# Ledger of designs, part 99: peptides against a protein of PDB entry 6RO1

Target 1, 216 residues: chain A of PDB entry 6RO1
Amino acid sequence: LGKEIEEYIHKPKYCLPFLQPGRLVKVKNEGDDFGWGVVVNFSKKSNVKPNSGELDPLYVVEVLLRCSKESLKNSATEAAKPAKPDEKGEMQVVPVLVHLLSAISSVRLYIPKDLRPVDNRQSVLKSIQEVQKRFPDGIPLLDPIDDMGIQDQGLKKVIQKVEAFEHRMYSHPLHNDPNLETVYTLCEKKAQIAIDIKSAKRELKKARTVLQMDEL

## One batch from the design tools (peptide; made by RFdiffusion4, then SolubleMPNN)

Design b2_p20_3_s4 (from b2_p20_3 with E1M E2K R16L E17K A19F)
Fold by OpenDDE base, seed 3:
Structure b2_p20_3_s4 (fold): chain B 216 residues (1-216), chain A 20 residues (1-20)
Amino acid sequence: as target 1 above (216 residues)
Amino acid sequence: MKIYELLTKEEAEKLLKEFE
């Protein structure tokens, strides 16, 4: 279900408005998980489909990612690889196709204007780590419906299924109640409550983050 | 010092309108 949501959010028509410099994004490429990185910029590249001559624009986002030091040595010939969990790695600006974005955060970092110095790039990693400390339950995601404005009925159905599943996961220890219709109505009400709780939790997290930022 | 900002719903709506 999470993967089904990703299939919507990584589409250029939905995500491009939110790819401002400093936006936190997750990058995954096949078996390579780079984790959270920071958008530097994006560009539109004209591509012509070989068979139809139809213009198929490619969108490339430059993302500051934690890369292995080994991959940097081969950067001229090989694609960047994510840092191993046990290594420090190095923050590098990596061009990434937009469809490789697995998540987009509501968080936008303040980043140095000049990312050429290694110290400036590494300072961004420290900022990511600080944000992660402030969000122990995970870095907040953009809401695909409320924030990203996705109106696709397929996505709405997926979200409803996720909410129903989450509700069932949380309710399963308690609800042996045999009446399916009452469970569906209660699931819809509780799904609405779960949306309301999620929105309220987001507002509370926003308020708490603002308060914590004012104390620092 | 502030190291980040959070996108509000109002800001998100503005971004969508600006991109159209």
Scores: peptide ipSAE 0.518, ipTM 0.928, DockQ to the pose 0.703; fails the geometry check
Fold by OpenDDE base, seed 2:
Structure b2_p20_3_s4 (fold): chain B 216 residues (1-216), chain A 20 residues (1-20)
Amino acid sequence: as target 1 above (216 residues)
Amino acid sequence: MKIYELLTKEEAEKLLKEFE
C-alpha cells in the first residue's frame, strides 16, 4: 500500500508543485536509501521515446543529499551513494529522477542561496536533523489528497484501505504475531505515513507560525 | 531554523499551471 501511494506521489503531475527549493523529500534508489534531503531545484528535460517518437519529458530534481565521501571521488562517472549510518558523509546536490522520490514532506526549509561551500551544505544537514528531532515519530508528509489535491479514485481506495487497516490494527491487539510484525511494519509504515500525514497536517496547521528557532 | 508554510491548494495549482 505504501508503494501504491508512492506511485501516485512521485508522478510529476502531482508532485511538481511541491518541489520548491527547500522542500524535504526522501530519496530512494533501489537499495540505496539516501533518507531525507532537500530540494534545490527541478528541471524538465525533453526526452523523445525512441520507439514511439512521443515526447516523454523527464523531470530531474536536484536534491541535497547526504552522500558517502567515497562515492564523491568518482562522481563524474558513478552515481552518488548514500552515506553509511556510521559515516559523517557529505551533503551534495544530486540530480535525481522524480520517480525516485519516495516521500515528500510538508516541511520546507530555508536553504542557503549559495550551496557551493561545503559548510553551507552541511548546515542544511543540521537543519534536517533538527527537524527530525522535532518530529520523533517521523517527518511530516504531505497528504496526497488534502495537501497535494490528488483526486484519483485509485489512491482514495488505497488510503481507505490503509485507514481501515490502521483502524483494525488499533482495534485488534494482534501484537503477538511475529509474521504480523513484518506485514505490520510495512503496514505500520504505510499507516504511520497516513497517520503522520494527518497528524503532521494538524501539527503543521498549528505550527503555521514560523518557528524561529533562535539557535539555528 | 526557518520553515516555510505549506502552500495552499490554490498556490500549488498555480505552480502546476506554470509547468504545463
Scores: peptide ipSAE 0.129, ipTM 0.728, DockQ to the pose 0.343
Fold by OpenDDE base, seed 4:
Structure b2_p20_3_s4 (fold): chain B 216 residues (1-216), chain A 20 residues (1-20)
Amino acid sequence: as target 1 above (216 residues)
Amino acid sequence: MKIYELLTKEEAEKLLKEFE
């Protein structure tokens, strides 16, 4: 179900209005999970479909991602790789195809204007880590319907299934496990925080989203 | 840490303080 939602949110027609500089996004490329990064900018590249000759625009988002140091050495020949869990890594601006965005956060960070200095890039990592610390149950996501304004009926059905599943999980007899209750209480607090963040966000984005969609 | 859009800076800061 999460993957099904992802298939909607990473579509340019839906996500581009929310890819402002500083927006937290998750990037995943096949087996490579970069985790949370920060949008720097995006660009539209003209592409020609090989079969039809029609122009098929490619959208590339530049995302500040925590990469392995090995990625620096091989940057000319190989794609960037995520930092290993035991590695500090280095924040790098990585061009990413928009469809590789696995999640978009409601959180938007202030970022340095100049990301050329390593220290400026690493400061953003500290900010991400602070956000993660504040949201131990996960960084809050944009709501695809309420925040992103996606009207697709297929998505609405997916969301309904997710909600039904969550309701069943909360009503499950295992909820009486004291260890599980502590986890659920944390999850509920997290969910409520996410909702509160979401509600406050709805008013600000509606006006800007409409303007950007018309330019696509 | 500064957070903006979808929350105002003030709203975001207020919310973050609640988690301290």
Scores: peptide ipSAE 0.015, ipTM 0.385, DockQ to the pose 0.221
Fold by OpenDDE base, seed 1:
Structure b2_p20_3_s4 (fold): chain B 216 residues (1-216), chain A 20 residues (1-20)
Amino acid sequence: as target 1 above (216 residues)
Amino acid sequence: MKIYELLTKEEAEKLLKEFE
């Protein structure tokens, strides 16, 4: 269910209005999870399909991501790789295709005007870490319906299923059943994104009250 | 055209030049 929601939010027609500089986003490419990064800018490339003559625009977003130091040595010829969990890494501006955005936060950060100095890029990592400390249950996500204005009936059905599942989970008297934990682990992997969306809604309601951008 | 999901610096620079 979480993956199904992701398939909607990363579509350019829905997410582009929210890709302002400073927006927190998650970037994931197959096995490479960069975690939370910060949007720097985005660009649109007009691509003409040679066979159909149809315009198929490509959208590239520059995201400040925590990268491994090893990947930086080969950055000219190889794609950036995420920093290991135990590694400090280095913040780098990485151009990514928009469909690699796995999540979009309601949080927007102030970023330095000049990101060429390493210290300025690393300061943004400190800001991300501070936001994570303020949201122990996870960084708040944009609501695909209420915030992003997605009207797709398929998405509404997915959300209804998530809500029904959550309701059953909390109302079921056997919620402490260890067999539910195994179903939970499988459902958590799929529903973690959906739970993250709903927890993020509750936290967003709290965060709008607390995070005036000027105090970060 | 191989659409690279993550772009190398060289690939990004080529794309950016095409936006001009």
Scores: peptide ipSAE 0.033, ipTM 0.497, DockQ to the pose 0.024

Design b2_p20_4_s1 (from b2_p20_4 with D1K E19K)
Fold by OpenDDE base, seed 2:
Structure b2_p20_4_s1 (fold): chain B 216 residues (1-216), chain A 20 residues (1-20)
Amino acid sequence: as target 1 above (216 residues)
Amino acid sequence: KLYELLTKEEAKKLREEFKK
């Protein structure tokens, strides 16, 4: 269910209006989970599809992310890696394809105007950690319907299923609803298909993006 | 102030401004 929601929220049509400087976003690239980062800016790049010559706009968001120090040594040639849980890491501005945003928060941080100094970037990490302390149940997400204005019936059905599931989970112990497994299995299958489509699209886009990120 | 939370009214404005 969460993954199905992600397939809507990362679409440029829906997310671009909310990618202001200071917006908290989660970034995930395959197995690399960066967790919460902060939007610095976004840009629209003209991409020519190699096979059709069609202009497919590529949206890149610069996100301040906690990166491993090891990955920064080769930052010109290698993709940034997330800091290990036990590592302090370093906050770096990383160009991220918009579809790698796994979540968008209603929270917009006040950030330093100049992020060139390391101390300014590290101050943002302290701000993220302070926000996380204020939201023990997790950083608040944008509402896909009310905030993002997504009217897609597919998403509405997903949300209704989540709400119905949550209502049932709170009203009845999970163990007593045999339909829960069926709903989970159907949601997992759809989520897996969505993941497979997304992974295939990501691989196609990664092959393009690594090439474009190396040229930028 | 450390952060701001987006209101529904502000979210609507952002969507409207981006369409222009």
Scores: peptide ipSAE 0.605, ipTM 0.945, DockQ to the pose 0.815
Fold by OpenDDE base, seed 3:
Structure b2_p20_4_s1 (fold): chain B 216 residues (1-216), chain A 20 residues (1-20)
Amino acid sequence: as target 1 above (216 residues)
Amino acid sequence: KLYELLTKEEAKKLREEFKK
């Protein structure tokens, strides 16, 4: 379900309007999860011929990401790698294909105008960490329907399934069904995403109250 | 102020501005 939502939100026709400097985004590349980064800018690079023979524009977004120091030494020849959990890492501006955006936040950070100094880049990491502290249930996501304006019936069906699943999880104490464990690992990821969407929606509703906006 | 949260009204404006 989360992955199915990602297949919609990373499409240029939906996400490009929201890729302003300072927008929080998640970046994943195959097995590499960079977590939350910050949009710096984006550009149209080329038209790629998809397998269908249609010309799809290729978009690249520059994202400030927490990278491993090892990958930075080889950055001329190797793709950037995410910082290890135990590593401090370094914030670097990485060119990312738009389809590698796994999530887009409603949060837009104030960022330094000059990201060439290391201290300015690292200050953005501190800002991300501070935002994460303010949202213990997870950083708020854009609503794919209300914010992104996605009208696709496939997405609506996915959301309905998530909502129906959430309702079942909360209505039945899941304690006793043994088939729940395998369903739980897939459903915990799905439920966590659904909870993250629902918590993000709740926090977005709460953050619209005047009192929270002044403290932010 | 550390950040801003996108409102529904602002999101609509961004979509409309991008279509121009």
Scores: peptide ipSAE 0.602, ipTM 0.946, DockQ to the pose 0.716
Fold by OpenDDE base, seed 1:
Structure b2_p20_4_s1 (fold): chain B 216 residues (1-216), chain A 20 residues (1-20)
Amino acid sequence: as target 1 above (216 residues)
Amino acid sequence: KLYELLTKEEAKKLREEFKK
């Protein structure tokens, strides 16, 4: 369900209006999760599809991301890698294809005007961490319908399914099933799914990335 | 101030400005 929502929010048609400098976004590239970064700018590149001759515009967003120091030693041609959880890492401006945005926040940070100094880039990481402390349930997401203006019926059906699932989880007290432990583990998964769905719904208002809805 | 939160009205404005 989370992945299904991601497939809408990362579309240029919907996300480009919100990619202002300082906008918090999550970036994921296959198995590489960079977590929360900050938009610096975006650009439109003309791409010509080789088979149709049709102009397919590519959108590249420059995002300040926490990168591994090891990935910075390798040639400028190698893709940046995310910092390990135990690593301090270094904040770098990384060009990212817009479809790699897994989440977009309602939060817009004030950022330094000059991001060339490492201290200025690292100050943004401190700002992200401070925002995370202020939102213990997670950093607030843009509402795909109310904020992003997505009118697609497929998305509305996904949201309705999420809401119906949440309602069912909270309406049936688990007390009547004798396999309570397996149901508690499944309902800790399902309540974590419902917390992650309710949190993905509240975090559609707040922070749980659409990525967490896919794992749920 | 550390950050700003986007309001529904501001979100609407951003969508309208981008379509122009």
Scores: peptide ipSAE 0.604, ipTM 0.945, DockQ to the pose 0.835
Fold by OpenDDE base, seed 5:
Structure b2_p20_4_s1 (fold): chain B 216 residues (1-216), chain A 20 residues (1-20)
Amino acid sequence: as target 1 above (216 residues)
Amino acid sequence: KLYELLTKEEAKKLREEFKK
């Protein structure tokens, strides 16, 4: 279910309107999870499909990501790698294909105008960490229907299934069914994504209220 | 202010602006 939603969110048709400087996004490339980064800009590139010669536009987003220092030393030849959990890492602007965006937040950070200085890039990491502290249930996601305007019936059915599952999980104390553990592990991932969507919606409502309170 | 949250109205505006 989460992966099915991701397949809609990363489509240029839906995500490009929201890729403003300062937008929080998650980047994942195969086995490499960079976590939350910040959009710097995006560009459209002309691409020719190798087999058909048909023009297929590629979209590249420059994202400020926490990278391993080891990958930066070899940066002339190797793709950036995410910082290890125990590593401080370094914030780098990385060109990312738009389909590698695994999530898009409703949060837009204020970022320095000049990201050339290391200190300015590292200040953005501190800002991301501060936002994460303010959202203990996770950074709020864009609503694929209400915010992104996705009208695809396939996505609506996925969301309805997620909401129905959440409703069942909250309405029935799943205490007594012994098959719960295996269903719980898969459903905890799906329900955690659904809870992350619903908690992201609730925390968006609360965070809108808290931000309105912090602005007063 | 550290960040802004996108409102529903702002999200609609962004979609409309991108279609132009």
Scores: peptide ipSAE 0.601, ipTM 0.946, DockQ to the pose 0.722

Design b2_p20_4_s2 (from b2_p20_4 with D1S K13E R15L E17K E19K)
Fold by OpenDDE base, seed 1:
Structure b2_p20_4_s2 (fold): chain B 216 residues (1-216), chain A 20 residues (1-20)
Amino acid sequence: as target 1 above (216 residues)
Amino acid sequence: SLYELLTKEEAKELLEKFKK
């Protein structure tokens, strides 16, 4: 489900209106997870397909991301590497293809006007970390229906299935669906850890993503 | 909503704090 929703939200027709300077976004490129970054700027590049002459516009968003110190300053996403979990890293402006956005937040930060000084870029990291502290259950996401206005029937069906699953889980905890029991057991084992209701919902979302990956 | 990790009010309050 999370991946299915991601396939909608990263489409330019849906996400471009929300890519204003200061918008929090997650960037992931294959095995490279940059985590949360901040939109700096957006640009549309005209690309002409050499064989068809058709205009295939490339959408590039400049995102301030926590990169390894080994990463080149202002490198393309392919050249940039995320900071290791144990590293401080350095915030760098990285041009990112829009399809590499794995999440878009409802949160928009103030960013310094001049991002050339390292201290100004690192101040944004402090702001991201402060947001993360305030949202222990995760930075709030834009709702694809209510906030982004996506009207795709496929997405609506996915959301309805999720809501129905949630309703069944809360209303009928003992229903002998072996798939539901497996999810519930995973959720219960995690809920035995003093997990805030919101954390339980997050784990449920993760568990659902695993189950639906087998069904989708 | 599956995406409502936070209330709209909590998100708004945070947004207002960081717009300054």
Scores: peptide ipSAE 0.005, ipTM 0.311, DockQ to the pose 0.043; fails the geometry check
Fold by OpenDDE base, seed 4:
Order: sequence, then structure tokens, then C-alpha cells
Structure b2_p20_4_s2 (fold): chain B 216 residues (1-216), chain A 20 residues (1-20)
Amino acid sequence: as target 1 above (216 residues)
Amino acid sequence: SLYELLTKEEAKELLEKFKK
């Protein structure tokens, strides 16, 4: 269900208006989870489909992401890789296709005008970490309906299913079934995503705050 | 720059084009 919502959110027709500089976004590319980063810039690239000759615009967002130091050495030839959990990493501006955005936050940060200095980039990481501390249940997400204005009936149905699932999970605390651990791990991931969306919705009402980096 | 910053207005215009 969370993945189904993601499929709506990352569509250019919905997310583009919200990809302002400073917007917190989560980036995932297949097995590479970069976690939360900050939008720096947005670009539309002309692309021509090889088979149809039709214009298929590529939407590229430059996102400041925590990257492994190793990946930065080969950045001319290899794609950036996320920092390992135990690695400090380095914040780097990475061009990301919009469909790789797994989440969009209601939080928008003020970012330094010059991101060339490492210290300026790392200051943004500190700000992200401070936001994460303020939101222990997860960084608040944009509401796809209320904030993003998505009117798609399919999304509404997905949200209804998520809400119904959450309600069932709360109503039937399947606490003690050991077979539930495996189903719970899958359902907890889905439910956690749903809870994260709902908690994010509640916190969004609170967190339409443009957080200044200096206020973080 | 390889990347042009789209304004919110430009992004909205793009959105409108995709809604049609």
C-alpha cells in the first residue's frame, strides 16, 4: 500500500510543484536507499524516445544526498552510492530522476546558496538530522490529497485501504501469534509506512514550517 | 549549468500540461 502511494507521489504531474529548493525528499534507487535528502534544483531534460520519436521529457532533480566517500572518488564513471549506516559519508548533490523519489516531506529547509564547500553541504546534513530528532516517528510527509491536491480515485482507494488496514491493526492487536512475526514484519513495514503517512499527516498540520537552518 | 531551475509557476504549468 505504501508503495502504491509512492507510485502516485513520484509522478511529475503531482510532485513537480513541490520540488522547491530545500524540500526534504527521500531517494531510493533499487537497492540503494539514500534516505532523506534536500532538493537543490530541478530540471526538465528533453528526451526523445528512440522508438517513437516522441518527446519523453526526463525530470531530473538535484538532491543533496549522503553518499559514500568511496562512490565520490569514481563519480565521473560511477553513480553515487548511499553512505553505509556506520559511515559518516559526505553530502553530495546528486542528479536524480523524479521517479526515484520515494517520499516528499512537508518540511522545507533553507539551504546555503553555495554548496561547493563541504562544510556547507555537511551543515545541511546536520539540519536533516535535527529534523529527524524532532520527528522521532519519522519526518512528516506531504499529504497526497490535502497538500499535493491529487484527485486520482485510485489513490483515494489506496488511502482508504491503508486507513482500513490501520484500523484493523489497531482493532485487532495480533500481539501473541508467532506466525504473525513474519506476516507482521511484512505488514509492519506496510503498516509502518501507513502509520508514517498518517503520523506525517498529523505532524504536517503542525509542520508546514519552513525550518530555517539557523533555527534547527 | 546542465540544470535549469524550474520555478513553482513553471512547475505548475508543466503540471497543467500533464493534466491535459
Scores: peptide ipSAE 0.007, ipTM 0.416, DockQ to the pose 0.057; fails the geometry check
Fold by OpenDDE base, seed 3:
Structure b2_p20_4_s2 (fold): chain B 216 residues (1-216), chain A 20 residues (1-20)
Amino acid sequence: as target 1 above (216 residues)
Amino acid sequence: SLYELLTKEEAKELLEKFKK
């Protein structure tokens, strides 16, 4: 179910309106999880002549990501790699295909205008880490329906299934089902997305209350 | 200010601006 929601939110039709500079996004490429990065810019790369209606325009988003120092040495020839958890890494602007966005936050950071200096890029990492500290339950996500305005019936059915599943999980603790671990791992991913949506709604409500207090 | 949070009203405005 989490992957099913991701299949909607990463579509250019839905996500492009929210890809402003400073928007927090998660980037995943195959086995590489970059975690939270910051949108710098996006561009339309259409090789399609306007008359051949079939090829969806490719969109590339430039995202400031924490990359391994090893990947920087090979950056001219190889794709950037995420920093290891124990590695400091270096923040780099990486061109990312829009479909590689796994999550979009309601949070928009204030970023330096000039990201050419390493210190300016590294300051953004400090800002991300500070935001993560302020949201111990996770960085708030955009609601696909309420914020992103996705009206697709397929997504609504997915969300209804997630909500029904959450309700069943809370009302009937599957504690006695031997498939609990496999259901919990799938359901923790699903429930984490639905909890991330509901907690994002609650955190948006709480953060609206806190942001009214914190002129930060 | 370190960051801003998108409001529902702002989200609607972004959608309306992009549809134009």
Scores: peptide ipSAE 0.504, ipTM 0.925, DockQ to the pose 0.700; fails the geometry check
Fold by OpenDDE base, seed 2:
Structure b2_p20_4_s2 (fold): chain B 216 residues (1-216), chain A 20 residues (1-20)
Amino acid sequence: as target 1 above (216 residues)
Amino acid sequence: SLYELLTKEEAKELLEKFKK
């Protein structure tokens, strides 16, 4: 269910209006989880499908991400890697395909105009960390229906299923079912997205505020 | 650059094209 929601959210027709500079987004590429980063810019690349000649535009979003210092040495030829949990890392602007956005937050940060200095980039990490502290249950997400305006019936059904599941999880003391751990891992991903959506709905009223760095 | 920066206006226009 979480993956199903993600498949809608990362579609350009839905997400592009929300990819403004300063928007918090979560980036994941296969096994590489960069966590939360900040949108710097986005671009459209004209792509022509070789077989059909059809225009298949690629959308690239430049995201300020915490990267491993090791991966940055070969950044011209190699993909950036996320910083290890025990590593300080370095914030870098990484071009990512839009489909690699696993989440979009309702929160927008003020970012420095010049991101060339390392200190300016690292200041954004401090801002992200402060936002994370303010939202211990997770950074609030954009609601795909209420905020993003997605009218797809498939998505509505997915959300309804997740909400119904959450309601059942809260209403059923399933705390004692050992099979819950496996269901919880699948349902935690689904329920976490739903909780993230529902908590995001509650926090959205708060999260529509552009957090200024000076207030952090 | 192979990439063109989309303005907010261009992004909005693009969205309108996808809604049709």
Scores: peptide ipSAE 0.008, ipTM 0.428, DockQ to the pose 0.049; fails the geometry check

